# Designs tried in a protein design run: peptides against a protein of PDB entry 4GMN. Part 2

Target 1, 375 residues: chain A of PDB entry 4GMN
Amino acid sequence: RYANITLLALVTLASIGTDFQETLVKGNQGSRESPISAADEEWNGFDDADGDAMDVDQKSSSGEDQEEDYEEIDVKEDDEDDDDDSITSEMQADMERVVGADGTDDGDLEDLPTLRELIQTAVPQLIRLSNLPIDSDESLTIQSHALSALNNISWTISCLEFANGENANIHNAWYPTAKKIWRKTILPILEADSADLKLATQVTSLAWAVARVLHGETPTDGNPHRKFISLYHSSKQQAGGNSNSIEEPEDPFQGLGVKCIGVVGSLAHDPAPIEVNREVGVFLVTLLRQSNNVPPAEIVEALNQLFDIYGDEELACDKEVFWKDGFLKHLEEFLPKMRTLTKGIDKRTQPELRTRADEALLNLGRFVQYKKKHA

## One batch from the design tools (peptide; made by RFdiffusion4, then SolubleMPNN; from b1_p11_5 with P1M)

Design b1_p11_5_s2
Fold by OpenDDE base, seed 1:
Structure b1_p11_5_s2 (fold): chain B 375 residues (1-375), chain A 11 residues (1-11)
Amino acid sequence: as target 1 above (375 residues)
Amino acid sequence: MFPPPPPPPPP
């Protein structure tokens, strides 16, 4: 009886975390329909807010009118008002405030009561439940559901913009809680070195969501980056040996390999120790060099992490790792391989993977050009 | 078991 109530509460908290994320994603898509003519902006890194964009006046020549007759596909709006009664009016009001808050306020969640109760009341209980002794299938089930709820809440919060002081109230409330999740949930499970790949995938997903907010300020106790690199390699060895196919996730970006890359990438951001950044950067560049044996989604994620980590030339990791270890050469040598890899992805069967690979290829070209100008 | 949400699209 108590277990069923606890499981129901954990499922409900996991749902709340997902529904909050879906609404934030929908809200952020509506504001970005400015077609930035993505063709002509020279990529100058991530921090060049003040970069005088040199107006390169390229004369485009007039090419002729072909009237292609667009057949009006009558998209029946099946208004399946699946009013997913899961989103409370209080949660919706909190989400609307999060999307609209030019956050100048001192870390108080007074205006975000649902999010406050999630962070201050629910998450501490989820941490406790995820760290119970595993002595039964029931305790394992409770841990799995507590990890799922922590994952969904942490991912939702990691989708908020925190650059330039945006959502600073949420960041300030979440930051100490994220460190507690890391130290009390993630590290103990990771240290237990369980052969359970399901548990490893859950804890790695949670670790990525937490590390996306904490970056290089993520607690370095016990060298967690090396544990996730080890987990990456161990997961590849197990997939090759036993035909007990863990069903490859339907989404190639939900794979344990991608999640490991996302965690270690996030851990390598400034102010991470230069040695942590180096070990991660060498790992990521090594994946590109070995790309013939690496899933395309992991290559896309490894590229994105390399751009994010080394996009700013003012950071100590640019000089002490990127240039010193000769990463530019490896990225240049990878460009023709990335073109081949991207062209090998079937747009019909894997549209999302193809889109993200086309974007990562474009960004790789821009990034290599940027780094060559700043050499 | 809800699938973990997709990683957000890159910015």
Scores: peptide ipSAE 0.021, ipTM 0.728, DockQ to the pose 0.087
Fold by OpenDDE base, seed 3:
Structure b1_p11_5_s2 (fold): chain B 375 residues (1-375), chain A 11 residues (1-11)
Amino acid sequence: as target 1 above (375 residues)
Amino acid sequence: MFPPPPPPPPP
């Protein structure tokens, strides 16, 4: 009876975390549909410097009309208005305030009561439940649900903008809690050295969500970046040994490999120790060099993490790691491989993976040009 | 079935 009530409460908290995220994603998509004239933004790092337009002469080659008469299958979308009435009016009001909040420096969540109760009341209980002694299938189930709820809440918060002091009140409330999740939930599970790939995937997803907010300020106790690099390698060894037992995730970006890359990338951001940044940067560049044996989604994520870590030339890691270890050469040598990889992805069967690979290829070209100009 | 963890936000 108590277990079922606890499980129902954990499911409800996990749902609340998802519903918040879906509405944040919908809100942010509506703001990005302003038609950015896609023509002339030379990626200049984080500097707003006006880049000159390159005139690309489109030579028109006329190739012949083959009218293939595709019968328009009128798929009546039955608009099942699943009125997912899951979003309370209070949650919606908290979200409208988060999207509209010009950065008031008061670390008070008085105006965000739902988010306040999630951070201050729910998360401390979820941390406690995730750290119960595992002595039964019931305790394993409770841990898994507590990790899922922590994951969804942490992902939702990681979708908020915190640059330039935006959402500073939420950041200030979340930051000590995120460090507590890291130290009390993530690190103990990683130190238990469990062969459970499901648990490893859950804790790595949570670790990524937490590290996306904490970046290089994530607690370095016990060298967590090395644990996630080791987990990455262990996951690849298991996949190679038992071709029959790992259902590849339906979404290629939900794979444990992608999650490990996302965690270690986030851990390597400034103000991370230069030694941590170097070990992660070498790992990411090594994935690109070994790309023939790496899933395309992991290559996309490794590129994005390299752009984010080394995009700013004023950071100590640019001079002490990127230039000193010769990363530019490896990125240049990878450009033709990335073009081949991206062209090999079928747009019909993997549209998202193809879009994100086309973007990562474009950004790789821009990033290499930028770094050559600033050499 | 819990919904899969949401996709990483678009960059």
Scores: peptide ipSAE 0.021, ipTM 0.724, DockQ to the pose 0.099
Fold by OpenDDE base, seed 2:
Structure b1_p11_5_s2 (fold): chain B 375 residues (1-375), chain A 11 residues (1-11)
Amino acid sequence: as target 1 above (375 residues)
Amino acid sequence: MFPPPPPPPPP
């Protein structure tokens, strides 16, 4: 009876975390319907430099009327009224405030009551529940649901912009809590060295969400990057041996390999120790060199992580790792392989994977060109 | 900054 109430509460907290995320994504898509014509911007790195909004004078070049007969695909809106009335009016109001906050509101979490209660009340209990002694299938089920709820909340918060002082109130509230999740939930589970790949996938997903906010300030105690690299390699050995146990996730980006890459990439950002950055950078570049045996989604993620880690030339890791270890050569040599890999993805069966691979290929071209100018 | 992969669907 108490377990069923606890499980229901954990499922409800996991749902609240997901619903909060979906609303953030929908709100941010409405603001992003300006297609940044990313096609023509030369990648100049990730300069944290002051937002001098270059007024791009839209010179209206009158290009001629090619009447391409777009067949009106009569998308019947099947109004499947999925009345998923799960979003409370208070949660929706908190979401509208987070999405609509021009980054000048040093707002207290007082104005975000749902998010406040998630961070201050729910998360500490979820951390406690994830650390219960595992002595029964019931305690294992409670741990799994507590990890799912922590994952969903952490992913939601990791989708907020924190650059340039945006959402600073949320960042300041979350940051110490994220470090607690890392030290109290993630590290103990990783140290237990469980053969449970489901648990490993859950904790790695949570670790990625947490590390996306903490970056190189993620606690380095016990060299967690090496544990995730080891987990990556172990997952590949098991997939090759037992045809029976893990249905490859329907989404290629939900694979344990992608999650491991995302974690170690996030851990390698400045101000990470140069040794940590180097070990991760060498791992990522090694995946590209071995791309014939690496799933396309993991190649896409490894590229994105390499771009984010080494996009800024002012960072110590650019000079001490990227240039010193000759990463540019490996990226340049990988360009023709990436083109072949991307073209090999069927747009009909894997549209998202193809889109992200086309984007990663474009960005690889830009990144190589950028780095060649700054050599 | 690339958009993150969508989170895993809830269990």
Scores: peptide ipSAE 0.024, ipTM 0.748, DockQ to the pose 0.178
Fold by OpenDDE base, seed 4:
Structure b1_p11_5_s2 (fold): chain B 375 residues (1-375), chain A 11 residues (1-11)
Amino acid sequence: as target 1 above (375 residues)
Amino acid sequence: MFPPPPPPPPP
């Protein structure tokens, strides 16, 4: 009796998450039917639009030529072994204060009572249910439905715009909860190293939805990017073996490979550690170099992630990874391969994949031109 | 700004 009520509640929560997503997508499609005018608008990167450059016309006055004499102060290099242990402890203490503040800065969701109840009441119970010991087929079923409900809620929230302070109340309410989902649900399942590809696909879908909001602020504990890269490679090895192949999803973008790319791409955004960004960037560029053995949907996703990660030249990852590791050359060398790949996709049988590949090819051309002007 | 890729349809 209790199990059936719990299952019905989980199915209902998963449905509510989907119904919200469909409503948001339908609302946003009504605004996006502005035709992509093929105007030769020069792509200037991902400019944050709200640089209100107050032209402070400070006419500062002519101050005179005082020749001050450079006395050569012999600065003795006193090798004080300043124990650099101080910077790690304050940043860790501020993180512990943000994690340990049950600060009732519940993002004001008074106007969004259903979303408030989903985030504050339902999600904590779903996290608990996803972490139950698997001791029966009933507990496995409960975990699967709890993960599905978390996935649908997380995807719905990840479809909201949070740039420029949009939906800030939802972001503020979701952000600590997203970190809880990551640490309490996603990481424990990834650490269990289960051979269950269905569970791996569910947790990777949830991880992508969560990482699409947290980006480079996603907890780096236990190098999760390497776990998803490993999962990507393992999924390719199993697809080549005569084992119970999960039927390839009808939608090429629902594949475990695409989901792994989407997770690691999202994890590599600023302010991700430069080494995490480098490992992911090298992985993504390596997929393009090996494109003869990579599904077209994974190439499209890997390109989009590379554009999003390296689209801003002001970010440390542009200088320290993109330019330093010579990614531009690999993108240029990939352009003719991408044209061949895109032309090979049948518009009649795979219209969405072809559309997204045509877009990714256009964007690759623009991105390469942009990076060449800013070199 | 490129429009973000459409989210994958919910599973």
Scores: peptide ipSAE 0.022, ipTM 0.732, DockQ to the pose 0.375

## One batch from the design tools (peptide; made by RFdiffusion4, then SolubleMPNN)

Design b2_p13_1_s4
Fold by OpenDDE base, seed 4:
Structure b2_p13_1_s4 (fold): chain B 375 residues (1-375), chain A 13 residues (1-13)
Amino acid sequence: as target 1 above (375 residues)
Amino acid sequence: MKPMAPLPRKPWK
C-alpha cells in the first residue's frame, strides 16, 4: 500500500515537472514571437504607371463545369477537450508568473507557492527516496521514479534564464537544493560504480539538468567530470560489443553520450578549476578530431559546449586553456568536416538533428572568426 | 514519461 502511494506521488511529481517545462518552452517561444507590429509601412508600390492594357481577347472557352461532388468529409473535429485536469489553476498561475516575469519583480517565492512547495517540500523527499538502500526490486523502482521526478523538476528549472540577474528569486531558492541533489543523489550513485546503464543514464540526465544551473560552481569533490568522461567511454565500448544492447533512444539527443558531453561541458564553465576546464576541453576537442566515429548529435553538443565554455575572452580559461592548448587550430581544421557531416544529415528523416547541425556549423564559423579577431 | 530534451540553444552571438 505505502509503496503504491509513493510511486503514484513520484509519477505525479514527474508529470508536474514535464507540464511545467512544456509551458515554459511555449511561453519563451511566444515572447520571441511578439509580433513585430506590422507598422503599416505603406510599401509605396512601384508606381510603374505604364500599364499598356493589352486587350487580351476573352476567348470564351466553355470549360464544362464538372461539378466534382467533393463529399464534404465532415471531419468532426472531436474537440477532445483533453481537459487534462492534471494542471491545477494554482499551478497554471505560477507557470504564467514565471513565464511573464520581466525580471523586474525581485518578488520572493511567496508569489510562486507551487514552485516553492516543489523546491522546499517535494525535492527534499525525492532526494531522500533516491538515496535509500537498494535491497529489493521495489527499492530500485522507487529510486528510478525519484530520479525521474528530480530529473524533470531540475530540467524545468534549467529552462529559466538566470543571466543578468533574471529570475534571481528562483535561482536563490534552487541553488542550495541543486547542490544538495548533486551531493546526496548524483555523487553517491556515481561512486557506487553500478553496471546498470539505465541508472547511469538517469543520473547523467539529472546531473546535466543540475549542472546547467550550477555550471562551474558545481562541487568538484571526487572529480565528477572524470567519472562522466569514463562513463562516456565505457558506454561506447558496450554498444560496440552487444548487438542486443540497449535500444538507442529514438531521439539522438537523448543518448547517454550526449548527456555525458552536456554534463562535462556544463561543469567546465567559469569558475571551474583550470585543470577541470582543460581536461573537459581536451575531451571535447578530441571528439571533433575523432568525428568519423562519433554520432552527429554528440558532435553538435560538443561544439555547443565549446562555444559556451570559451565564448568569453575575459575568462581565465581563454588564455590558460583555449589559446595555450591551441584549440582554434582544431576548430578550423574541423570546419570542413562539420560541413560534410551536416550535409550528410537527411532533412526529411532527421529534421531536428539537421537543424541543430546547421546551427552548430554556422556558430562554428562565427566562433572561429571571433577568435581570430580577438587573437 | 519522455526524458526532457535539451532546449534549442540560443544562437551564439
Scores: peptide ipSAE 0.055, ipTM 0.816, DockQ to the pose 0.078
Fold by OpenDDE base, seed 5:
Structure b2_p13_1_s4 (fold): chain B 375 residues (1-375), chain A 13 residues (1-13)
Amino acid sequence: as target 1 above (375 residues)
Amino acid sequence: MKPMAPLPRKPWK
């Protein structure tokens, strides 16, 4: 009885995190559909080209109208209005405030009571539940649901803009909690060296969401970047040996390899130690060099991480790693391979992967040109 | 619950 109530509460908290993310994504898409002003495509007038009216008279063959009476199968769409009543009116009001807040309010979370309660009351309990001793299938189930709830909350918060002091109130409330998730949930599970790939995938997803906010301020104790690089390599070795298809997630961007790249890339941002940045940068560039055996989604993520890490020439990692270790040459040598890889993705069967690869290819060309100009 | 995908990045400027 108590276990089922705890599981229901964990599922509800994880649903809330999902619905909040979907709302933030929809809100950010609606702001980009600012009408591209119809540039006056000058209607180049009908040039009156006098082209001769050749009168070719070809005959009306009268093929018989067989009216095949298609029985209209009245598929009653039972509109099961699954009224997913999961969102309270208070949560919806907090979501509308977060989406509508033009990021100038350095205010306390006083105006976001549900988000405050989520960060201050729910997340500390989820951290506790994720750290229970695993002694039963029930404790394993509770841990998995607690990690799922932490993942969804952390991902949702990581979708907020925090650049230029935007959402500073949410950032300031989340930042100490994110560090606590890292130290109390992520690090202990990574240190336990569990052979459970499901647990490793959940923790890596959570680590990426947390590291997308903390970046180079993520605690470097115990060199977690090396653990995620090791996990990346271990996951590739297991996939090659067992023809038991671990069902590759239908979404290529949900793979453990992509998640590992996302974590280590985020950990390597300024102000990360230059040694951490170098090890991650070398890992990412090595994936590009070995691209013949790397899934396209992992290449897209590795490129995007390289652009974010080394996009600013004022950062110490530009001089001490990017230029010093000769990364530009490897990016230039990868351009023709990326063009071939991107063209090999079918737009019909993998439209998202193709769009993300076309974007990453465009950005790679621009990034290489930029770095050559600023050499 | 669908695992949350990494959002599309802003184009590199």
Scores: peptide ipSAE 0.060, ipTM 0.816, DockQ to the pose 0.089; fails the geometry check
Fold by OpenDDE base, seed 2:
Formats: sequence, C-alpha cells, structure tokens
Structure b2_p13_1_s4 (fold): chain B 375 residues (1-375), chain A 13 residues (1-13)
Amino acid sequence: as target 1 above (375 residues)
Amino acid sequence: MKPMAPLPRKPWK
C-alpha cells in the first residue's frame, strides 16, 4: 500500500518535470521561430529625398568627471574544498545555512512556489529514495522512479538560460541541490559496479542534466569522467555481442553512448582540471578518428561538445590541450568524413538526426576556419 | 565566431 502511493507520487513528480520541460522547449522554439519570412521583400531603390539638415547647436556641457573610486571588492574564492570527513551531517546543514546567511540574494523562489517545492521539498526526498538499499524488485522499482523524477526535474532546470545572470535566483537555488544529487545519487550508483544497463542509462541521463548546469564545477572526486568513458566502451562491447536484446532506443539521441559523451563533455568545461579536459578531449577526438564504427548521433554530440569546450581562446584548455595536442588537424581531417556521414542520413526516416548532423557539419567548417584564423 | 548553440534537445522521457 505505501509503495503504491510512493510510486504514484514519483510518477506524478516525473510527469510534472516532463510537462515543464515541454513547455520550456516550446517557449524557446517559439522565440526562435520569429518569422524569417520577411527576407524576401525586394530591396526597392534609394529615392534621393532632399531632407533639410537642421543645425542642432552643440551645447558643450562640461560634465565634471567625478572619479567614483570603485573599490575592487576582492572576492576571495575560498576554494576550501577541505574534504574534512569531520563535517557531520549537522555541520553540512549548518554550512548550507551559513552560505545562505551571507547576504547574497538566496535564490528566493517566493515568486516560483512550484519550483521552490520541487527543489526544496521533493528533490531531497527523491535523493533519499534513490539511495534506498536494493533488497527487492520493489526497491529497484522505487529507485528507478526516483531517478526518473530527478532526471526530469534536472533536465527541466538545465533548459533554462543562466548566461549573463539570467534566472540567477533559480540557478542559486538549484546549484547546491545539483551538487547534492551528484554526490549523494550519481556517484554512489557509479561506484556500485552494476551490470544493469538500464540503471546505468538512467544515472547517466541524470548526470548529464546535472552537469549541463554545473559544467566544470561538477565535483571531480573519484574521476567520474573516466567512469563514464569506461561505461561508453562497455556499452559498445555489449551491443556488439548481443545483437538481439538491447532495443536501441527509437531516438538515436537517447542512447547510452550519446549520454556518456554529453556527460564527459559537460564535465570538461572550464574550470575543470586540465587533465580532465585533456582526457575528455582525447576521447572525443578519438571517436571522430574511429567514426566508421560510431553511430551518427554520437558523432554529432562529440562535435558539439568539442565546439563548446574549445570555443573560447581565452581559456587555459585552448592553449594547453587544443593547440598542444593538435586537435585542429583531427577536426580538419574529419570534415570530408562528416560530409559523407551527414549525406548518408535519410531525411525522411531520420529528420532530426539529419538536421542535427547538417548543423554539426556547418559548425565544424566554421570552427575549423575560426581556429585557423586564430592560430 | 562562436559555433551556433546546439538545437534544443527533445525532453528526456
């Protein structure tokens, strides 16, 4: 009886997350579908209308330069990632209170009561349910539904724009919760050496949603990027042996391989350690070199991740990894292969995959040209 | 020129 109520609640939370995500995706599509239909208006000629130049008098107002002395607030990044095992669960809760007590606008979701309840009330319970001891098929079912609910909530939040301080209140409320999902849900499941590819797919989907917000600030403890790279390779070995039993997901982008690429790509963003960035970058470039045996959706994802990671020349990873490890040559050599791959995708049977591949091919050409100009 | 942002992904079911 209690289990059925719990399962119904979890299904309801997962559905709410999906409905919000669909609404956000439709909203973002609707804002981009501003009609490019006006480009066909014929540029009719410059008629020479003689409009009189009225002499507007330049009144020279000598504004006194008040040198406002902007005190540089030296924001000490207290990188006290002291993994002092002495922090009791009570001290961690008090640190969560003390970081919230410095008058940074605690992401007061007062105006977003549903999102507040999802983050503050539902997610902590979902984390607990995802960590239940697995002793029965019922506990496995509860864990799977808790992971699905966390996935859908995390994906929904990861579809918000956080660039330039947009949605800062939501970002600030989500960020500590996202780190908590990572440490308390994702890492323990990744450390449990489970042959369950369904569970691995669920946790990898959740990890990608979380890492799309945290990026290079995702906790690097235990080298999770290597676990996802290993999972990628293991998934390929299993698919090659048992042609009969892993239903390839109907959506090519829902595959475990794509999800692994998405996670490790997100983990490799600045300020990720250069060693993490290098290992991920080498993995992604190696997929391009081996592209004959790699699904097109994984190639598209690997390209997008490479563009996002190495798109900024001011970042340390540009000099220390991209240029130093000669990635430009590999991208340039991949251009003709990408053209062939993209042309091989049937627009009728796989319209989304074709559209994404056409975009990735266009971006690859532009990216290679950009990097050659900034060499 | 930064690459174009990846197309919006479908909701993960």
Scores: peptide ipSAE 0.037, ipTM 0.794, DockQ to the pose 0.397; fails the geometry check
Fold by OpenDDE base, seed 1:
Structure b2_p13_1_s4 (fold): chain B 375 residues (1-375), chain A 13 residues (1-13)
Amino acid sequence: as target 1 above (375 residues)
Amino acid sequence: MKPMAPLPRKPWK
């Protein structure tokens, strides 16, 4: 009885997440004026700075230099030893802390009560349910549904704009929760090294949704980017050997390979450690070099991740990785291959894949041209 | 439930 109620609640939460995403997508599509023919705009980088230079008129008021003494707030890092057995007590305390934060401007969702309840009440319970001991088909079903609900909530939130301080209240409320999902749900499942490709696909989908908000601020503990790169390679080896086709998802962009690329790409954004960025960048560029054996959807995602990671020339990764490791040459050498790959996709049978490949090809040409001007 | 995919990226302008 309790299991059926729990499953129904998890299914309901995952449905709410889906309905919210569809609503947010429709809302964000309605605010987009007609796509100006993206064919003729020069790609000028991924400067998230729409520098609307408000002309701050220089009124020369000669106000006196009050040296405000910045008290150095000594943030004591309480190294609380993560004793493994306390997950239930900490999750309850975290739930109480998240519910009890009625007083700080840090992520007050007063105007968004449904989203507040999803983040503060539902997500902590979903984290708990995703960490249940797997001792039965029932516990496995509960975990799978909890991961599905977390995935849908996380994807929905990752569809909000957070650039330039947009939705800062939602960002601030979600950010600590996203880190908690990463540490308490994603990492333990990745470390368990389960041969369950379904579970691996679920956790990788969730990891991508979480990493799309946290970017390079995603916890680097245990080198999760290497685990996802390993999972990418392992998934390719398994698909080649057993003629038990795991039904290739009807949607090419739902494949485990695409999800792995999306995760590691997101993890490599600034301010990721330069060596994490390098390992991911080399992985992505290697996929382009090996493109004859890589699904087109994975190539599209790998290109898009490379553009996002290396679109800003002011970032340390541009100089220390992109230029230093000679990525431009690999992108230039890939451009004719991408044209052939894109032309090989049948618009009738795979219209979405073809559209996304045409876009990625256009952006590749522009990106290469941009990087050549800024060399 | 259809697993939520990444939405089609905004065409990067």
Scores: peptide ipSAE 0.044, ipTM 0.813, DockQ to the pose 0.092

